# Peptides against a protein of PDB entry 5YCA, part 60

Target 1, 132 residues: chain A of PDB entry 5YCA
Amino acid sequence: RSLPAERNPLYKDDTLDHTPLIPKCRAQVIEFPDGPATFVRLKCTNPESKVPHFLMRMAKDSSISATSMFRSAFPKATQEEEDLEMRWIRDNLNPIEDKRVAGLWVPPADALALAKDYSMTPFINALLEASS

## One batch from the design tools (peptide; made by RFdiffusion4, then SolubleMPNN)

Design b2_p13_4_s3 (from b2_p13_4, 7 letters changed)
Fold by OpenDDE base, seed 5:
Structure b2_p13_4_s3 (fold): chain B 132 residues (1-132), chain A 13 residues (1-13)
Amino acid sequence: as target 1 above (132 residues)
Amino acid sequence: AMSLDELEELFLK
């Protein structure tokens, strides 16, 4: 598949130690009609544009928002490019569409596969290891 | 379903 040409410079080095990012993660309880749910979030700011995006994990089953990963990694991507990648994820990985929050959510192994493709491995490792 | 943008807004509060 083809990914967008321009990537967030925050993710220039996929080999960095993830442990300093763990304490930057935050847990937050969100109220939904069917009850509360805890999310773990990591604020990722593009060092050039200064625009933040949150990477996010459902605490209970460790599902990670693939859509948020894509938007953070490729801030200049078109909606069409996002749609194409989400279709690829549906066809090749094991995403779920959660009734509470939009986008595609993927299990940890799939998140790490995407992280390798998007050069986000340290950030996803930190998000997965953070406490809730 | 809540949008991702709406969830991010809650995270910023």
Scores: peptide ipSAE 0.737, ipTM 0.957, DockQ to the pose 0.886
Fold by OpenDDE base, seed 4:
Structure b2_p13_4_s3 (fold): chain B 132 residues (1-132), chain A 13 residues (1-13)
Amino acid sequence: as target 1 above (132 residues)
Amino acid sequence: AMSLDELEELFLK
């Protein structure tokens, strides 16, 4: 597959220690028509543009938003590039589509595989390790 | 379903 050429400079080093990021994660309860759900979120700000994106995990089953990972990693990606990657994820990983929140959500192992591809390993490790 | 943008807005508030 072909990933976008320009990556968020926040993710220039995939080898950093993830532990300092753990206390930056926050848990939040969101109300939905079928009841409340807790999310663990990590605010990731592009150091050049200052535009933030949230990485996010469902507390109950540890599913992580692959779509949000992609959008954070590739801030200048087109919708067509996103669609191409989401198709790849559907064909090669084990995503779920949740009825409450849009996008593709993937289990922890898949999230770590994507993190390696996107150079986001410390951030996803922190998100997975944080308490809900 | 709620969009990811909408969810992020809730996180910001």
Scores: peptide ipSAE 0.736, ipTM 0.957, DockQ to the pose 0.904
Fold by OpenDDE base, seed 3:
Structure b2_p13_4_s3 (fold): chain B 132 residues (1-132), chain A 13 residues (1-13)
Amino acid sequence: as target 1 above (132 residues)
Amino acid sequence: AMSLDELEELFLK
């Protein structure tokens, strides 16, 4: 597969220690028609554009939004590029489509695989270790 | 399903 050429400069070094990012994560209860659900989120701001995206984990099953990872990693990606990557994820990983929130959600192991591809490993490790 | 943009807006509040 081909990933977009321009990557968020926030993710320039995927070898950094993730532990300083853990206290940056926040848990939040969101109300849905069928009841509340807790998410753990990490605000990731592009240092050049100053545009933020949230990385997000469902607290209960630790599923992580692959779609949000992609959007954060590749700020200038087209919808077509996103669709292509989401199709790759469907074909190669183990995503779920949740009834409550759109996009593809992947288990921790898949999230870490994507994180390696997107140079986001410290951020995903922090998100997974944060309390809910 | 709620969109990711909608969820992010809730996170900003």
Scores: peptide ipSAE 0.737, ipTM 0.957, DockQ to the pose 0.903
Fold by OpenDDE base, seed 1:
Structure b2_p13_4_s3 (fold): chain B 132 residues (1-132), chain A 13 residues (1-13)
Amino acid sequence: as target 1 above (132 residues)
Amino acid sequence: AMSLDELEELFLK
């Protein structure tokens, strides 16, 4: 597969220690028609554009939004590029399509695989280790 | 389903 050419400069170094990011994560209960669900979120601000995106984990099963990872990593990606990547994820990983929130959600192991591809490993490790 | 944009909006509150 081919990923977008320009990546969020926030993710320039995949080797950094993730532990300083853990306390930056926040748990939040969101109300849905079928009941409340807790999400753990990490605000990731592009240092150039100053536009934030949230990385997000479902507390219950630790599923992480692959779509949000992609959007954060590739802020100038086209919809076609996103669709292509989501199709790749569907074909190669183990995503779920949650009834409550759109996009593809992947289990922790898949999230870490994507994180390596997107150079986001510290951020995903922090998100997974944060309390809910 | 709620969109990711909507969820992010809730996170900003």
Scores: peptide ipSAE 0.737, ipTM 0.957, DockQ to the pose 0.884

Design b2_p13_4_s4 (from b2_p13_4, 4 letters changed)
Fold by OpenDDE base, seed 5:
Structure b2_p13_4_s4 (fold): chain B 132 residues (1-132), chain A 13 residues (1-13)
Amino acid sequence: as target 1 above (132 residues)
Amino acid sequence: AMSLDELEALFEE
């Protein structure tokens, strides 16, 4: 597959220590029609544009929003490019479509595979290790 | 389902 050409400069170095990011994660309970659910989130700001995106983990099963990862990694991606990547994820990984929140959600192992592709490994490691 | 943008809007710093 082909990923968008321009990547968020926040993710220029995939080898950085993730531990300083852990305390920057936040847990929050969100109310849904079927009951409350806890999300762990990490605010990731593009250092050039200053536009933030949140990376998101469902606390209960550790599923991570692949869609949010993609949008954070590729700030200039078109909707067509996003759709193409989401189709690739459906065909090659193990995503779920949650009834409460839109987009594709992937288990931790798949999230780390995507993180490597998107150069986001420290951020996803931190998100997975953070408390809920 | 709630959109990702809507969920982001609920997050508190």
Scores: peptide ipSAE 0.743, ipTM 0.955, DockQ to the pose 0.808
Fold by OpenDDE base, seed 4:
Structure b2_p13_4_s4 (fold): chain B 132 residues (1-132), chain A 13 residues (1-13)
Amino acid sequence: as target 1 above (132 residues)
Amino acid sequence: AMSLDELEALFEE
């Protein structure tokens, strides 16, 4: 696979301490046709463009949106580049497709593997450790 | 399924 060339400057340093990010996470209950579900989210703003994206975890099973990780990490990515990465994830990791929310959702271990590839390890560590 | 953009919009509220 080939990841997009330009990465969100927010993720320039993968070695930072994640603990200051934990209290910045927020839990929210979302209502769906089949009932409520709680998400833990972390707002991540590109320091140059000022465009925000949310990293998000399903509280119940700790699944994390790989699609949202990709979109946050690669602000100039094309749809074709996203599709290529999502295909790679399907072929190499253990994603699920949820009925309620679109995109690929991955278990914690897979999320951390992607985080290393995308240079966002502190953010995913914080998201996983935050309370719901 | 709800899109990721739609879910993010709910978070922003």
Scores: peptide ipSAE 0.739, ipTM 0.953, DockQ to the pose 0.887
Fold by OpenDDE base, seed 2:
Structure b2_p13_4_s4 (fold): chain B 132 residues (1-132), chain A 13 residues (1-13)
Amino acid sequence: as target 1 above (132 residues)
Amino acid sequence: AMSLDELEALFEE
């Protein structure tokens, strides 16, 4: 597959220690028509553009938004590029489609595989280890 | 389903 050429400079080093990011994660209860659900989120700010995005995990089953990972990693990606990557994820990983929130959600092992591809490993490790 | 942008907008600082 082909990933977008330009990546968020926040993710320039995939080898950094993730532990300082753990206390930066936050848990929050979100209300849905079928009841409340807890999410753990990590605010990630592009150091050049200063635009923030949240990485997000469902607390109950630890599934992580692959779509949010992609959008954070590749801020200049087109919708077509996103669609192609989401198709690749469907064909090669184990995503779920949640009825409450759009996009593809993947289990922890798949999230870490994507994190390696997107150079986001420290951030995903922190998100997975954070308490809910 | 709500969009990811809508969910992100609900997150507190």
Scores: peptide ipSAE 0.743, ipTM 0.955, DockQ to the pose 0.838
Fold by OpenDDE base, seed 3:
Structure b2_p13_4_s4 (fold): chain B 132 residues (1-132), chain A 13 residues (1-13)
Amino acid sequence: as target 1 above (132 residues)
Amino acid sequence: AMSLDELEALFEE
């Protein structure tokens, strides 16, 4: 597959220590028609554009929003590029299409695989280790 | 399903 050419400068170094990011994560209970669910989120601000995106984890099963990862990593991606990547994820990983929240959600191992591809490993490690 | 944008809007600082 081919990923978008321009990546969020926030993710320039995939090898950084993730532990300083852990306390930046926040847990929040969100109400849905079928009941409450807790999400752990990490606010990631593009240092160039100053546009923030939240990386998101479902606390219950530790699923990570792959779609949010992609959108954060590739701020200038087209919808077509996103669709292409989501199709790749469907074909190569183990995503879940949750009925409560849109996009593809992936288990921790898949999230870390994507994180490597998107140069987001510290951020995803922090998100996974944060308390809920 | 709630969109990701809608979910983000619910997150509190």
Scores: peptide ipSAE 0.743, ipTM 0.955, DockQ to the pose 0.814

Design b2_p13_5_s2 (from b2_p13_5, 6 letters changed)
Fold by OpenDDE base, seed 4:
Structure b2_p13_5_s2 (fold): chain B 132 residues (1-132), chain A 13 residues (1-13)
Amino acid sequence: as target 1 above (132 residues)
Amino acid sequence: APPMSLEELESLF
């Protein structure tokens, strides 16, 4: 597969300690037609453009939004590039398509595999360890 | 009803 060439400078160093990011995560209950669900989120702001994206975890099963990871990592990606990566994820990982929230959601092991590819390992480690 | 978009979910945070 071919990932976009330009990456969010927030993720320049994949080796940083993740623990300072844990207390930056927040949990919130969202109401859906079938009942409430808790999400854990981490606000990630591109230091150059100042545009924020949220990394997101479903509290119950620890699924992570792969779509949100991609959008945060590659701020200038085209829709075609996103579609290509989502197809790769469907073919190579174990995503789910949730009835409540759009995009592809992946289990923790898959999220960490993507994090390595996107240079986001500290951020995904923090998101997975945060309380709900 | 279709799933909530990621943009809409982010707007609730």
Scores: peptide ipSAE 0.719, ipTM 0.951, DockQ to the pose 0.942
Fold by OpenDDE base, seed 2:
Structure b2_p13_5_s2 (fold): chain B 132 residues (1-132), chain A 13 residues (1-13)
Amino acid sequence: as target 1 above (132 residues)
Amino acid sequence: APPMSLEELESLF
């Protein structure tokens, strides 16, 4: 598959130690029609554009928003490029479409696979290790 | 009820 050409410079080095990012994660209970759910999130700000995105994990099953990962990694991606990547994820990984929150959510192993592709490994490791 | 958008969720953080 082809990923967008321009990547968020925040993710220029996939080999960095993730542990300093763990305390930057935050947990929050969100109220939904069917009851509360806890999310863990990590605010990731593009150092050039100053535009933030939240990487996010459902605390209960550790599912991570692949859609949010993509949007953070590729700030200038078109909707078409996003759609193509989401299709690839559906065809090659194990995403779920949660009834509470939109986008594709993937289990930890899939999130780490995507993180490698998007050069986001430290951030996803931190998000997965953070307490809820 | 339809799923909450990611943008809506982020607005709650």
Scores: peptide ipSAE 0.718, ipTM 0.951, DockQ to the pose 0.916
Fold by OpenDDE base, seed 5:
Structure b2_p13_5_s2 (fold): chain B 132 residues (1-132), chain A 13 residues (1-13)
Amino acid sequence: as target 1 above (132 residues)
Amino acid sequence: APPMSLEELESLF
């Protein structure tokens, strides 16, 4: 598959220590029509543009938003490029479409596979290890 | 009701 050409410079080094990022994660309870759900989030700011995105984990089953990962990694991606990647994820990984929140959500192993592709491994490791 | 958008979820953080 083809990924967008330009990547967020925040993710230039996939080998960095993830532990300093763990205390930067935050948990929050969100109310939905069918009841409350806890999300863990990590604010990721592009050091050049200063535009932030949140990486997101559902606390209950540790599902991570693949869509948010993609949008953070590729700030100049077109909608067509996003759609292409989401189709690839559907065909090759094990995503779910949650009834409460949009986008594709993937289990931890799939999130780490995507993190390797997007050069986001430290950030996803931190998000997975953070408390809820 | 349709799922909440990711943008709306981010706005709650």
Scores: peptide ipSAE 0.719, ipTM 0.951, DockQ to the pose 0.941
Fold by OpenDDE base, seed 3:
Structure b2_p13_5_s2 (fold): chain B 132 residues (1-132), chain A 13 residues (1-13)
Amino acid sequence: as target 1 above (132 residues)
Amino acid sequence: APPMSLEELESLF
């Protein structure tokens, strides 16, 4: 498949040790109509543009927002490029569409597969290992 | 009710 041409320079090296990122993760309880849910997030700031994105994990089942991963990895992507990648994820991985929060959410193994494609493995490893 | 947007969720962090 085709991915956007420009990638967030934060993800220039996919081989870095992830452990220093673990204590940077934060857990937060969010209230929804059906009750509370805990999210673990990691703030990722583009070192050139200074624009932040949060990578997000649902604490209960460890689902990770693939949509947020894509938006962080490809800051100049068009909506059409995002839609194309989300369709690919639907066709090739095991995403869920959560009733509480929009976008595609994927299990840990799928998140790590995407992380390899997006060159953000250390960040997803840290997000998965962080406590809730 | 529709799902909360990712932008809205991110604004709560």
Scores: peptide ipSAE 0.719, ipTM 0.951, DockQ to the pose 0.936

Design b2_p13_5_s3 (from b2_p13_5, 5 letters changed)
Fold by OpenDDE base, seed 4:
Structure b2_p13_5_s3 (fold): chain B 132 residues (1-132), chain A 13 residues (1-13)
Amino acid sequence: as target 1 above (132 residues)
Amino acid sequence: SAPMSLDELEALF
């Protein structure tokens, strides 16, 4: 597969220590028609554009939003590029499509595989280790 | 009822 050419400069170094990011994560209960669900989130701001995106984990099963990872990592990606990557994820990983929140959600191991591809390993490690 | 969009979820944070 091919990923977008330009990546968020926030993720220029995939080897950084993730532990300082853990306390930056926040948990929040969201009310849905079928009941409440807790999400853990990490606000990631592009240092050039100043546009923020949230990386997101479902607290109950530790699923991570792959769609949000992609959108944060590739701020200038087209919809076509996103669609192609989401198809690749469907074909090669183990995503779920949640009934409450849109996009593809992947288990922790898949999230870490994507994080390596997107150069955002410290951020996903922190998100997975944060309390809910 | 359709799933909430990611943008809508982010707006709640």
Scores: peptide ipSAE 0.703, ipTM 0.949, DockQ to the pose 0.942
Fold by OpenDDE base, seed 3:
Structure b2_p13_5_s3 (fold): chain B 132 residues (1-132), chain A 13 residues (1-13)
Amino acid sequence: as target 1 above (132 residues)
Amino acid sequence: SAPMSLDELEALF
């Protein structure tokens, strides 16, 4: 598959130690019509544009928002490029379309596979290890 | 009801 040409410079080095990022994660309870759900989030700010995106994990089953990963990794991606990648994820990984929050949510193993593709491994490892 | 958008969720953080 083809990924967008421009990647967030925050993710220039996929080999960095993830442990310093763990304390930067935050847990929050969100109220939904069917009850509360806890999310763990990591604020990721593009050092050039200064635009932040949150990486997101559902605390209960550790599902991670693949859509948010993509948007953070590729800040100049078009909607067409996003749609193409989401179709690839549907066809090749094991995403869940959650009733409460939009986008594709993937289990930890799939999140780490995407993290490798997007050069986000330290950030996803930290998000997975953070407490909820 | 329809799922909350990612932008809406992010705004709550």
Scores: peptide ipSAE 0.705, ipTM 0.949, DockQ to the pose 0.930
Fold by OpenDDE base, seed 5:
Structure b2_p13_5_s3 (fold): chain B 132 residues (1-132), chain A 13 residues (1-13)
Amino acid sequence: as target 1 above (132 residues)
Amino acid sequence: SAPMSLDELEALF
């Protein structure tokens, strides 16, 4: 597959230690029609543009928002590029479409596979290890 | 009842 050409410079080095990022994560309870759900989030700010995106984990089943990963990694991607990647994820990984929040959500192993492709491994490791 | 968007969820953070 073909990923967007320009990547967020925050993710220039996929080999960094993730442990300093763990305390940066935050948990929050969100109310939905079917009841409350806890999300763990990590604020990721592009060091050049200063625009933030949140990486997101559902606390209960540890699902990670693949869509949010893509949007953070590729801030100048078109909607068409996003759609193509989401189709690839559907065809090659094990995503779910959650009833409460839009986008594709993937289990931890799939999130780490995507993290390698997007050069986000330290950030996804931190998000997965943070407490809820 | 459709899912909320990711932008709407981020706005709550």
Scores: peptide ipSAE 0.706, ipTM 0.949, DockQ to the pose 0.918
Fold by OpenDDE base, seed 2:
Structure b2_p13_5_s3 (fold): chain B 132 residues (1-132), chain A 13 residues (1-13)
Amino acid sequence: as target 1 above (132 residues)
Amino acid sequence: SAPMSLDELEALF
């Protein structure tokens, strides 16, 4: 598959220690029509554009938003590039399409596989380790 | 019922 050419400079080093990012994560209960759900999120700000995105984990099953990962990693990606990657994820990983929140949500192992591809490993490790 | 968008979820954070 082809990933977008330009990556968020926040993710220039995939080998950094993730532990300093853990206290940056926040948990929040969100109310949905079918009841509450807790999310853990990590605010990731592009150091050049200053535009933030949230990486997101569902506390219940530790599913992580692959769509949000992609959008954070590739700030100039086209909709076509996103669609292509989401199709790849559907075909190669184990995503769910949640009834409550849009996008593809993937289990921790899949999230870490994507994190390696997107150079986001420290951020996803922190998000997974943070308490809910 | 349709799912909430990711942008809408982020707005709640």
Scores: peptide ipSAE 0.704, ipTM 0.949, DockQ to the pose 0.933

Design b2_p13_5_s4 (from b2_p13_5, 5 letters changed)
Fold by OpenDDE base, seed 5:
Structure b2_p13_5_s4 (fold): chain B 132 residues (1-132), chain A 13 residues (1-13)
Amino acid sequence: as target 1 above (132 residues)
Amino acid sequence: APPMSLDELESLF
């Protein structure tokens, strides 16, 4: 597969220590028609553009939003590029489509595989280790 | 009802 050419400079070094990011994560309960659900989020700001994206984990099953990872990693990606990557994820990983929140959600192991591809391993490790 | 968009979820944070 082909990933977008330009990546968020926040993710230029995949080898950094993730532990300082753990306290940056926040948990929040969101009300849905079928009941409450807790999400853990990590605000990731592009140091050049100053545009933030949130990385997101469902507290209950530790699923991570692959779509949000992609959007954070590739700020100039087209909709066509996103669609292509989401199809690749469907064909090669184990995503779920949640009834409450859009996008593809992947289990922790798949999230870490994507994190390696997107050069954002420290951020996903922190998100997975944060309390809810 | 359709799933909430990711943009809408982010707006709640």
Scores: peptide ipSAE 0.715, ipTM 0.951, DockQ to the pose 0.923
Fold by OpenDDE base, seed 3:
Structure b2_p13_5_s4 (fold): chain B 132 residues (1-132), chain A 13 residues (1-13)
Amino acid sequence: as target 1 above (132 residues)
Amino acid sequence: APPMSLDELESLF
């Protein structure tokens, strides 16, 4: 598959130690019509544009928002490029479409596979290891 | 009810 040409410079080095990112993660309870759910998030700011995105994990089953990963990794991607990647994920990985929050949510192993493709491995490792 | 958008969820953080 083809990914967008320009990647967030925050993810220039996929080999960095992830442990300093763990304490930067935060947990928060969000109220939904069917009850509360806890999310763990990591704020990722593009060092050039200064635009932030949150990487997100559902605390209960450790599902991670693949859609938010893509949007953070590829800040200039078009909606068409996002749709194409989400289709690829649907066809090749094991995503869940959650009733409470939009986008595709993937299990930890799939998240790490995407992280490798997007050069986000330290950030996803930190998000997975953080407490809820 | 439709699911909350990612933008809306992000705004709560």
Scores: peptide ipSAE 0.715, ipTM 0.951, DockQ to the pose 0.935
Fold by OpenDDE base, seed 2:
Structure b2_p13_5_s4 (fold): chain B 132 residues (1-132), chain A 13 residues (1-13)
Amino acid sequence: as target 1 above (132 residues)
Amino acid sequence: APPMSLDELESLF
């Protein structure tokens, strides 16, 4: 597969210690038609553009939004590039299409695989370890 | 009801 050429400079170093990011995560209960659900989120701001994205985890099963990871990692990606990556994820990983929230949600192991590809490992580790 | 968009979810945070 071909990932977008330009990556968010926030993710320039995939080897950083993730532990300082854990207390930056926040949990919140969101109301849906079928009832409440808790999400854990980590605000990630592009240091150059100052545009923020939230990385997010469903507290119940620890599923992480792969779509949000992609959008944060590749701020200049086209919709076509996103569609191609989401198709790759469907073909190679184990995504879930949730009825409550759109995009592809992946289990922790798959999220870490994507994090390696996107150079986001510290951020995803922190998101997974944060309390809900 | 259709799934909530990711942008909509982020707006609630």
Scores: peptide ipSAE 0.713, ipTM 0.951, DockQ to the pose 0.916
Fold by OpenDDE base, seed 4:
Structure b2_p13_5_s4 (fold): chain B 132 residues (1-132), chain A 13 residues (1-13)
Amino acid sequence: as target 1 above (132 residues)
Amino acid sequence: APPMSLDELESLF
């Protein structure tokens, strides 16, 4: 597969210690038609553009939004590039399509595999370790 | 009803 050429400079170093990011995560209960669900989120701001994106985890089963990871990692990606990556994820990983929230959601092991590809391992480690 | 968009979810945070 081919990932977008330009990556969010927030993720320039994949080897940083993730521990300081854990306290920055926040849990929130969201109401849906079928009942409440808790999400854990981490606000990630592009240091150049100042545009924020949230990385997010479903508290109940630890699923991570792969779509949000991609959008944060590749701020100038086209819709076509996103669609191509989402197709790759469907074909190669174990995503779910949740009935409550759009995009592809992946289990922790898949999220860490994507994090390595996107150079955002510390952020996903922190998101997975944060309390809900 | 269709799933909530990621943008909409982020707006609730």
Scores: peptide ipSAE 0.713, ipTM 0.950, DockQ to the pose 0.924

